Peptides against a protein of PDB entry 7BDX. Designs and how they scored, part 150

Target 1, 212 residues: chain A of PDB entry 7BDX
Amino acid sequence: EMGAAACTLLWGVSSSEEVVKAILGGDKALKFFSITGQTMESFVKSLDGDVQELDSDESQFVFALAGIVTNVAAIACGREFLVNSSRVLLDTILQLLGDLKPGQCTKLKVLMLMSLYNVSINLKGLKYISESPGFIPLLWWLLSDPDAEVCLHVLRLVQSVVLEPEVFSKSASEFRSSLPLQRILAMSKSRNPRLQTAAQELLEDLRTLEHN

## One batch from the design tools (peptide; made by RFdiffusion4, then SolubleMPNN)

Design b2_p17_8_s2 (from b2_p17_8, 9 letters changed)
Fold by OpenDDE base, seed 5:
Structure b2_p17_8_s2 (fold): chain B 212 residues (1-212), chain C 212 residues (1-212), chain A 17 residues (1-17)
Amino acid sequence: as target 1 above (212 residues)
Amino acid sequence: as target 1 above (212 residues)
Amino acid sequence: MEKGLTTSPYGDEKGLV
């Protein structure tokens, strides 16, 4: 109980840039983010079946951890810290996104995907995650999720790859050959307005890249 | 491990007034401070003998909690919150200071005494803690501690009572009849310069109150 | 690119889940 409450407060205040700078300015940040990765991995490994107890202290604790990582990655110095000093945490997030089944731990997936999207704002971060083993297959695995918010955040991450020529050129062959075009076309017709828009924009970006 | 790390970061950032306002501006503050009291109480009750594992995750966690309470009480809105909405936590701190033996959990005692001193800056806070059952005997119990930092923070809290006529007048008879004058005189000769000064100042304040 | 922020495990005022 108390750990989840403390972590939830830390998550709430980490929406401030000054709080993120204060977190990172201390000698404890490296240890905190190392233990964060291990804690998230232990939680995902302990999941039996597809049922997530959203109201459990353990779930709330892991959500707060993922939220803190997301908020740190929302700030320039936080992205630099993650990419320079906490690569193992980024590798862990990529691994856990691969380990989770479609529809499993939707809220955690959304938070992890938001963190990776925020990391992708930095060219060094985008290079790091896109050069990770199995990154392209992972994107398509995640797009098979039945949840619209998971799919939305995957499409945003895919767009970050497509809009960066230096990154996209390295994986363009694999990307084009494996692209789940029918799935993205189905999302462009979604009743979820954010998912619909994101899928339409990505389809336009892809068409532009085929003509150039 | 992870709970102690998160709470330690929250403690570090709570030295900012804006972070304290952010903690208190959320719907989670009441629950957090309620669980804080229970967690500190459970820790003190679980102590067997006088040995404190200062490097344990449990000890670090409780120190961080007491540090957060101290930092919240350092800010005007934080004092108002504690006195209006978290009285049970203040009662718990007073109780735990009574339950701990002389020399036991010195660092925790110092943090708790600092929180009560910060609360005593507010007249409403000073009234509340000074009107608590057994408050005067508790001060003298705490002055029997062999630790100079514990005694220093007790003397600062005693001074807050003595310098407030509206509070001191209510307990003046009990205070004067039970005052450990020989102990305070011994502290005025301490090799610890802060303890020596605090004891001298309090003796001067007490002399001034006897002549008026 | 717009950054994502989160504040609560129960949802943000911004409708971020």
Scores: peptide ipSAE 0.039, ipTM 0.823, DockQ to the pose 0.134; fails the geometry check
Fold by OpenDDE base, seed 4:
Structure b2_p17_8_s2 (fold): chain B 212 residues (1-212), chain C 212 residues (1-212), chain A 17 residues (1-17)
Amino acid sequence: as target 1 above (212 residues)
Amino acid sequence: as target 1 above (212 residues)
Amino acid sequence: MEKGLTTSPYGDEKGLV
């Protein structure tokens, strides 16, 4: 209870750039983000395939942790910190996104994907994430999720890869050979306007890259 | 571990006025400070008279909580929040200061006393604290502590009462009849310069009030 | 690229230690 309340407060205030700078400027940041990864991993392992009680203190706690990571990653110095000093956390997020079944922990997946997207705003972050073993298969695994918001945030991350020539060129062969084109085409017909738009934009970006 | 790390980060960033505004401006502040009181109480009860491991995660967690309360109380709107919306927390702090033995949890006592001192900056806060049952006996109990920093922060709180005529007049009879004058005189000879000064100033303030 | 911010709902003012 108290830990979840404290993390939730910290998450709320971490929406401020100055707060993120204050979080990172102290000697506790490294330890905090190390334990964050371990805590998130422990939580995902404890799910034992069951339906998560979304309103539990444990769920709120882990959501707050993922939210803090996302808010840290939203800022340039936060991205630099994560990519330089907390790579294990990024590796853990990538792992957990693979370990979670489609439809399982959708809120947590969204937060983790948002954190990865924010990290991807920096070329160094995008390189690190995209060079992770199994990254391209992971994106397609996540696009199998029934949740439109999960899929939306996956498409945003895919677009970050596609729009960066220096990154895309390294994975272009694997990307082209494994692209779930039918799934993306289906999303371009979604009733969810955000998902529809993101899928359409990605399809246009991909067409532009085929002509080059 | 993770809860303590989150609270410690929240404590660190709560040194910013904007962060405390952000802590209190949300719908979670009431719950957080309610659980804070319960958590601090549970911790003090768990001590079972033993010497506290000051470096334990539990200790650091409760210190961070008390630090957050202190940092909230240092600002006008934080004092208003505590005095209007979290009176139970103030009552709990007063109780725990009584429940802790001399020399026990000195760091926690200091943080709790600092929070009460910060609350006492507002006349409304000072009135609330000073009107608590057993407040004057509690001050004298705390002055029996062997720790100079505990005693210093008690003297500061006593001075806040003495310097406010509207509050002091209500308790003047009890205050004068129970004043541990010999203890305060002994503190005015302390090798701790801060404690020495605070005791001297209080003795001068008390003399000034005897002539009026 | 537009950054994703996430918010927890929290409110009012502070004092320092």
Scores: peptide ipSAE 0.051, ipTM 0.821, DockQ to the pose 0.225; fails the geometry check
Fold by OpenDDE base, seed 1:
Structure b2_p17_8_s2 (fold): chain B 212 residues (1-212), chain C 212 residues (1-212), chain A 17 residues (1-17)
Amino acid sequence: as target 1 above (212 residues)
Amino acid sequence: as target 1 above (212 residues)
Amino acid sequence: MEKGLTTSPYGDEKGLV
């Protein structure tokens, strides 16, 4: 209970850039983000049996942790910190996104995907995550999710890769050979307007890359 | 571990007035401060046997909670919030200061005393704590502590009462009849310069009140 | 690229513009 309450408040205040700078300027930041990854991993490992209630203190605690990571990654110094000093956390997030089944822990997946998207705003961050082993298969695995919000955040992350020539050129062959084009085309016809738009934009970006 | 890390970061960032406003502006603040009191009480109740290591995760967690309360009380809107919406927490802090033995949990006592001192900056806060049952006996109990830092913060809290005529007039008879004058005089001769100064100032304030 | 920010467990994306 108390840990979840403290973490939820820290999540709320981490929406400020000054608070993110204060978190990162302390000698406790490294320890915090190290334990963050471990805690998220421990939570995901605990899901392999019972449908954990989304409203449990443990779920709220982990959602707050993922929210803090997302908010830290939204700030330039936060992205630098994560990619330089907390790579294990990024590796853990990528791992957990692979370990979770389609439809499992949708809220946590969305927060983790948002954190990776924010990291991808920095070219160094985008390189780091896209060069991770199995990154392209992971994107397609995640795009198979039945949840429209998960799929939206996957499409945004795919778009970050496609829009960066230095990254896309390194993976273009694997990307083209494995692209779930039919799935993306289906999403471009979604009744969810955000998902529809994101899928249309990505299809336009891909068409532009085929003609160049 | 993770809860203590999150709480420690929240403590660090709560040194900002804007962060205190953000904490209090959320719908989670009431829940947080309710559970804060309960957590501090549960910790103090757990001490009745083994000398808890000051460096334990539990100790760090509770110190961070007490630090957050202190920082919230340092801000005008935080004092208003505590005295209006979190009185149970103030009552809990007063109780815990009474329950702890002399020399027990010195760091926690100092943080709790600092929080009460900060609350006492507001006349409404000073009235609330000074009108609490057994407040004057509690001050003398705490002033019996062997720790100079505990005694310093007790003297500061006593001074807040003495310097406020509307509060002091209501308790002046009890105060004069029970005042540990010999103890305060001994502190005015302390080798600790902060304790020495605080005791001298209080003795001067008391002399001024006897001549008026 | 729009920065994703989260402030509540329920995922109200307040875009820090």
Scores: peptide ipSAE 0.038, ipTM 0.821, DockQ to the pose 0.137
Fold by OpenDDE base, seed 2:
Structure b2_p17_8_s2 (fold): chain B 212 residues (1-212), chain C 212 residues (1-212), chain A 17 residues (1-17)
Amino acid sequence: as target 1 above (212 residues)
Amino acid sequence: as target 1 above (212 residues)
Amino acid sequence: MEKGLTTSPYGDEKGLV
């Protein structure tokens, strides 16, 4: 209980850039983000068989951690810190996104995907995550999720890759050969307006890249 | 480990007034400070027999909680919140200060005394804590501590009572009859300059009140 | 690219001004 409450407050205040700078300006940032990755990993590994209540203190704690990572990645100095000094955490997030089943831990997947999207705002971050082994198959696996919010954040991350020529050129062949086009086309007809728009924009960006 | 790390970061950032406002502006502040009191109480109760390593994660967690309370009490809106909405936490702090033995958990005692001192900056807070049952005997018990920093913060809290006529007049008879004058006189000769000064100032304030 | 901020699941709508 208490750890989750404290971490939830830290998450709420981490929406401030000055608080992110204060978190990162301390000597404890490296250790904190290392333990964050381990804690999220331990939580995901504990999900084997037990329907952990989404509202459990442990779930709330891990959601707060993922929220802190996301908010740190939303700030330029936070992205630089994660990409330079907390690569193991980014690798852990990518691994955990692969380990989770479709429809499992939707809120955690959304937060992790938001963190990776924020990291992708920096070209160095985008290069790092896109060069991770199995990154393209992972995106398609995640895009198979029944949750519209998971799919939305996958599409946004795919768009970050597509809009960056230096990154897209390295994976263009794999991307074109494995693209779940029918799934993205189905999303472009979604009743969820955000998912619909994101799928339409991605399809337009992909068409533009095929004609150039 | 992780809860202590997160709470330590929250403590560090709580030195900002804007962060204190953010903590208190949320719907979770009441629950958080309630659980804080319970957590500190559970920790102190667990000390019966085991020399908990001062550097344990549990100790660091409780120190961070006490630090957050202290930092909240350092801000006007934080004092108002504690005195209006978290009185149980203040009562818990007073109780825990009584339950701890001389020389035991020095760092925690210092943080708790600092929080009470900060609360005492507000006349409403000073009235509340000074009207607590056994408050005057508690101060003398704490002043028996071998630690100079504990004694310093006790003297500062005693001075807050002495400097406020509305509070001092209610307890003046008990104060005069139970005052550990020889102990305070010994502290006025301390090698610790901060303790020496605080003891001298208090003795001067007390002399001024006896001649008026 | 727009940055994604997250808030506590318990209603810290910090209006990003």
Scores: peptide ipSAE 0.038, ipTM 0.822, DockQ to the pose 0.145; fails the geometry check

Design b2_p17_8_s3 (from b2_p17_8, 9 letters changed)
Fold by OpenDDE base, seed 4:
Structure b2_p17_8_s3 (fold): chain B 212 residues (1-212), chain C 212 residues (1-212), chain A 17 residues (1-17)
Amino acid sequence: as target 1 above (212 residues)
Amino acid sequence: as target 1 above (212 residues)
Amino acid sequence: MEKGLTTSPYGTEKGLV
């Protein structure tokens, strides 16, 4: 209870840039984000089967952790910190996104994907995550999720890759050969307007890249 | 581990006024400070005998909680919040200061006393804590502590009472009859310059009040 | 690129620890 409450407050306040700077300016940030990865991993490993999101202190705690990571990644110095000093956390987030089944821990997936998206705003961050083993297969695995928000945030991350020539060129062959085009086309017809738009934009971006 | 780390970060960033305002501006502040009191109480109750301060995650966690309370109490809106909306926490802090033996949990006592001192900056806060049952005996109990920092922060709180006529007048009879004058006189000769000064100032304030 | 921000708030001033 208390840990989850404290973490939830920290998450909430971490929406401020000045706060993220204060978190990162301390000697405790490295340890905190190291333990964060371990805690998130432990939580995901404790899940039995296709468990839906728990309404528990444990789930709220992990959501808050993922939220803090997202908020840290939302600012330039936070991205630089994560990419330089907390790569293991990024590796853990990528791993956990692979470990979670479609429909499992939807909110957690969304938060983790948002963190990766925020990291991807920095070219160095985008390079790091996109060069991770199995990154392209992971994106397609995540696009199989029944949740529209999960899929939306995956599409945003895919778009970050596609729109960066230096990154896209390295994976272009694998990307083109494995692209779940039918799935993305189906999403472009979604009733969810955000998902629909994101899928349409990505399809347009991809068409533009085929002509070059 | 993770809870203590999160709480420690929250403590560290809570040194900013903007951060306290953000904590208090959320819907979670009431719950957080309610659980804070319970957690601090549970920790103190788990101590066996005259245990020195633990170098553990549990102790660090409780220190961080007490630190957050102190920092919240340090600003006007934080004092108003505590005095209006978290009185049970103030009652708990007063109780725990009584439950802890002299020399036990010195750092925790200091933090709790600092929080009460910060609350005492507000007349409404000072009234509330000074009107608590056994408040005057509690001050004298705490002055028996072998730790100079504990005694210093008690003297500061005593001074807050003494320097407020509206509060002091209500307790003046009990205060005068129970005053550990010899103890305060001994502190005025302390090798600790901060304790020495605080004891001297209080003795001067008391002399001034006897002439009125 | 639109930054993904999530929301929650902070604490404190004077008598800082």
Scores: peptide ipSAE 0.041, ipTM 0.809, DockQ to the pose 0.213; fails the geometry check
Fold by OpenDDE base, seed 2:
Structure b2_p17_8_s3 (fold): chain B 212 residues (1-212), chain C 212 residues (1-212), chain A 17 residues (1-17)
Amino acid sequence: as target 1 above (212 residues)
Amino acid sequence: as target 1 above (212 residues)
Amino acid sequence: MEKGLTTSPYGTEKGLV
């Protein structure tokens, strides 16, 4: 209980850039983000069949951790820190996104995808994530999720790849050959307006790249 | 481990007034400070004979909690919050200061005493603490501690009582009859300059009150 | 690209304009 409560407060205050700078300016940041990855991994591994109550203290704790990582990644110095000094955490997030089944731990997936999207705002972060083994198959696996919010954040991350020629050129053949076009087209007709818009924009970006 | 790391970061960032306001402005503050008291109490009760390693994750966690309370109490709105909405936590801190043996958990005692001192900056907080049952005997019990830093913070809290006529007048007879004058006189000769100064100032304040 | 900020356990995105 208490750890989850404290971590939830830390998440709330980490919405401030000055708080993120204070977290990173301490001698404890490296250790904290290392243990964060291990804790998230431990939680996902513990899910082996038992529907952990989404409202459990352990779930709340891991959500707060993922929220802190997301808020750190929202700031330029935080992205630089993660890509330079906490690559293992990014690798862990990518792994955990692959380990979770469609429809499983939706809220955690959303937070992890938001963190990766924030990291991908910087070209160095985008390169690092997109060069991860199995990254393109992982995006399609996640896009099979029944949750519209998971799919929305996957589409945003795909868009970040597509909009960067230096990144997209490396993966263009694999991307084009494996693209779940019918799934994206179905999302462009979604009743969820955010998902609909994101799918339409991505389809326009892809068409623009095919004509060039 | 992870809870202690997160709470330590929260403690570090709580040195900012804006972070304290953010902690208190949330819907989670009441629950957090309630669980804080319970967690501190649980830790102190677990000390029943085993010298818990002062460097344990559990010790670090409780130190961070006490540090957060101290930093909240350093701010005017934080003092008001504690005295209005978290009285049980203040009562718990007073109780735990009584439960700990001389020389036991010195760092925790110092943080708890600092939090009470900060609360006592406001007349409402000082009244609340000083009207606690056994408060005067507790101060003398704590002043028997072999640690100079514990004794220093006790002397500062005693000084806060003495300097407020509205508070001191209620306890003046008990205070005068139980005053460990020889102990305070010994501290006024301490090799610790901070303890020496605090004891000298208190002795001067007490002399001024006897001549009026 | 818009920054994704989270402020509460319920994932309120702060759109940084």
Scores: peptide ipSAE 0.022, ipTM 0.810, DockQ to the pose 0.140
Fold by OpenDDE base, seed 3:
Structure b2_p17_8_s3 (fold): chain B 212 residues (1-212), chain C 212 residues (1-212), chain A 17 residues (1-17)
Amino acid sequence: as target 1 above (212 residues)
Amino acid sequence: as target 1 above (212 residues)
Amino acid sequence: MEKGLTTSPYGTEKGLV
C-alpha cells in the first residue's frame, strides 16, 4: 500500500519538467532506475500467465514506475540520462514487451511503449532502441496485439523509425521483407480514430519512401 | 528496496513549493498522509526496544515519509492541509515522539520535531498542537533526550509557544510549574553552538515574559 | 514528434495517460 501510494505521487509530480530535473540532479537517480527495471521484470515474471489484477498494489506500483520512466523520457535531459546511464532499463523494457502475450498487461505495455517513443524523439535514443536485437520482430509481435491502444503506440514507434533516414536505412531490408502490411491496412480502417489516423500516416510515409 | 527509493525521491523533490502544491492538488494526498501516519506508527511499534538500523530499507522509507511531512509543513498551503485534513497524522507524530525512548530513533525524532515546528509557524497549527493532551509534559520528556539535535528542535518548538501570547496564556501556569529550568540553563552552556544559542534566546524570552 | 507525458493513474489532470 504505502510504496504504491508514494510511487503514484512521484509519477504524478514527474509530469513537470522541473521535477524530472530534480529527480535526475540528485545522487539517487541511477539506483532508482536500476531497481525500477528489476522491479518491473520481477512483476512480469510473477504473472505466470494469470490475469492481471489492475487494482492490486503491485500493479499500481509498476504502473507508476513505468509512468515515471515515460515522464523522464518526455524531457530532453531525461532522454539523455536514460540512453547514457540507464540502458539496462531500456533493454529490460524491450525484453518485457516481448515476454508479455497479446492482450496481457495492456496498460503496462502502453506505458512502456510510450517511454520508448519518448526515447526515440532523440536520434541517439532512436539509434539505441532500433539497433537492439530483435527490435523489428518485436514491433510486429506487439502489432499483433488485439488492443487498439497498444497498436497505436507501436505504430507511432514504427513511424519514428521510418521518418529517420539514418536509422531506417540500416533496417530497411528487414523492415520491407517482414512488414505486416495487411495488418496496418486493416488498422487504417479502424473505428478508433487515433489508430486509424496513425495507420494512414504511416502508410503515406512508407509510400513516400518507396518513391524516393 | 524500491518503495524506499521511490519515497526518497519524492522526499527530495518535495523540497520545492511547486511539488508540494502538486502533491496536494491531486486526489491522492488525503490517502497518502493517512497511510503515512499508520506506516510510521507501525515502524515505531516494530522496534520492540531494538537498536534502529539506520541503513535499513524500512528506516529509509520512514525517514523519507517524515521528510515529506516536514517539507509539506514548510509551505503555507501544506500547513493548512495538515491542520484541516490530516490532524490524525499530527496526533500520530505527537504520540510517536512520546513512545520513543531518550536516545532512540534520533533522526526520526528530529524530522518529526521539524514538521511540528513548521506546523507551529501558523497560529492555527500552533493552537492545534499546543492544545494536544500532554503536550507540555511531552516537550520536557523530549528535552531530557541526550541528543543535542533533538533538544535543539524541542527548544525551537518551546520558543514558538512562548512567543505566541494567545497560546502561551492558556498553558502559562503548567509551563511555569513544570519548566526544566536547570536543563535549559545547562544547554545554554552547550558546546553545540546552535543548541547554546537556542537555549540562551529562550531564556531571554522567558525573562521578558516574567517582567511583563 | 510530441513528448508523451503521463499522469498518475487516478489523477484528474489531462495527460496522455
Scores: peptide ipSAE 0.021, ipTM 0.812, DockQ to the pose 0.144
Fold by OpenDDE base, seed 5:
Structure b2_p17_8_s3 (fold): chain B 212 residues (1-212), chain C 212 residues (1-212), chain A 17 residues (1-17)
Amino acid sequence: as target 1 above (212 residues)
Amino acid sequence: as target 1 above (212 residues)
Amino acid sequence: MEKGLTTSPYGTEKGLV
């Protein structure tokens, strides 16, 4: 209980850039993010079936950790810290997104995808995550999720790859050959307006890159 | 491990007034400080003998909690919050200071005494803690501690009582009849310069109040 | 690209409160 409460408050205050700088300015940041990765991994490995106790202390704790990572990655110095000093945490997030089944731990997936999207704002971060083993298959695995918010955040991450020529050129063959076009087309007709817009924009970007 | 790391970061960033406002501005503050009291109480109750594992995750966690309370009490709105909405936590701190033996958990005692001193800056806070059952005997119990930092923070809290006429007048008889004058005189000769000064100032204040 | 800030599921707002 108390750990989840403290971590939740830390998550809430991490919405401030000054708090993120304060978190990173101490000698404890490295240890904190190392343990964060291990804690998130332990949680995902302990999941039995598709049941997630969303209101459990453990779930709230892991959500707060993923939220802190997301808020750190929202700040330029936080992205630089993660990419330079906490690569294992990024590798862990990528691995955990691969380990989770479609529909499993939707809230955690959204937070982890938001963190990766924030990392992708930086060219160093985008290069690092996109060069990770199985990154493209992982994106398509995640686009098989029934949850519209998961799919939305995957499409935003896919767009980050597509809009960066230096990254996209390296993987363009694999990307085009495996693209789940029918799924993206279905999302462009979604009743979720955010998902619909993101899918339409990505389809336009992809069409533009075929003509250039 | 992870709970202690998160709580330690929250403690570190709580040195900012803006972070204290952010902690208090959410609906979670009440729950957090309620659980804080319970967690500190559970820790003190689980202590066997005088042994404290200062480097344990549990000790670090409780130190971080006491540090957060201290930093919240350092801010005017934080004092107002504690005195209006978290009285049980203040009662718990007073109780735990009574339960701990001389020389036991010195670091925790210092943090708790600093929190009570910060609360005593506000007239409402000083009234509340000074009207608590056994408050004067508690001060004298704490002044029996062999640790100079514990005694220093007790003397500062005693001075807060002495310098507030509305508070001191209510307890002046009990205070004067039980005053451990010989202990305070010994502290005025301490090799610790901070303890020496605090004891000298308090002796001067007490002499002034006898002549008025 | 806009940065994604998150808040606690317990209704904490973004930024300083």
Scores: peptide ipSAE 0.021, ipTM 0.814, DockQ to the pose 0.148

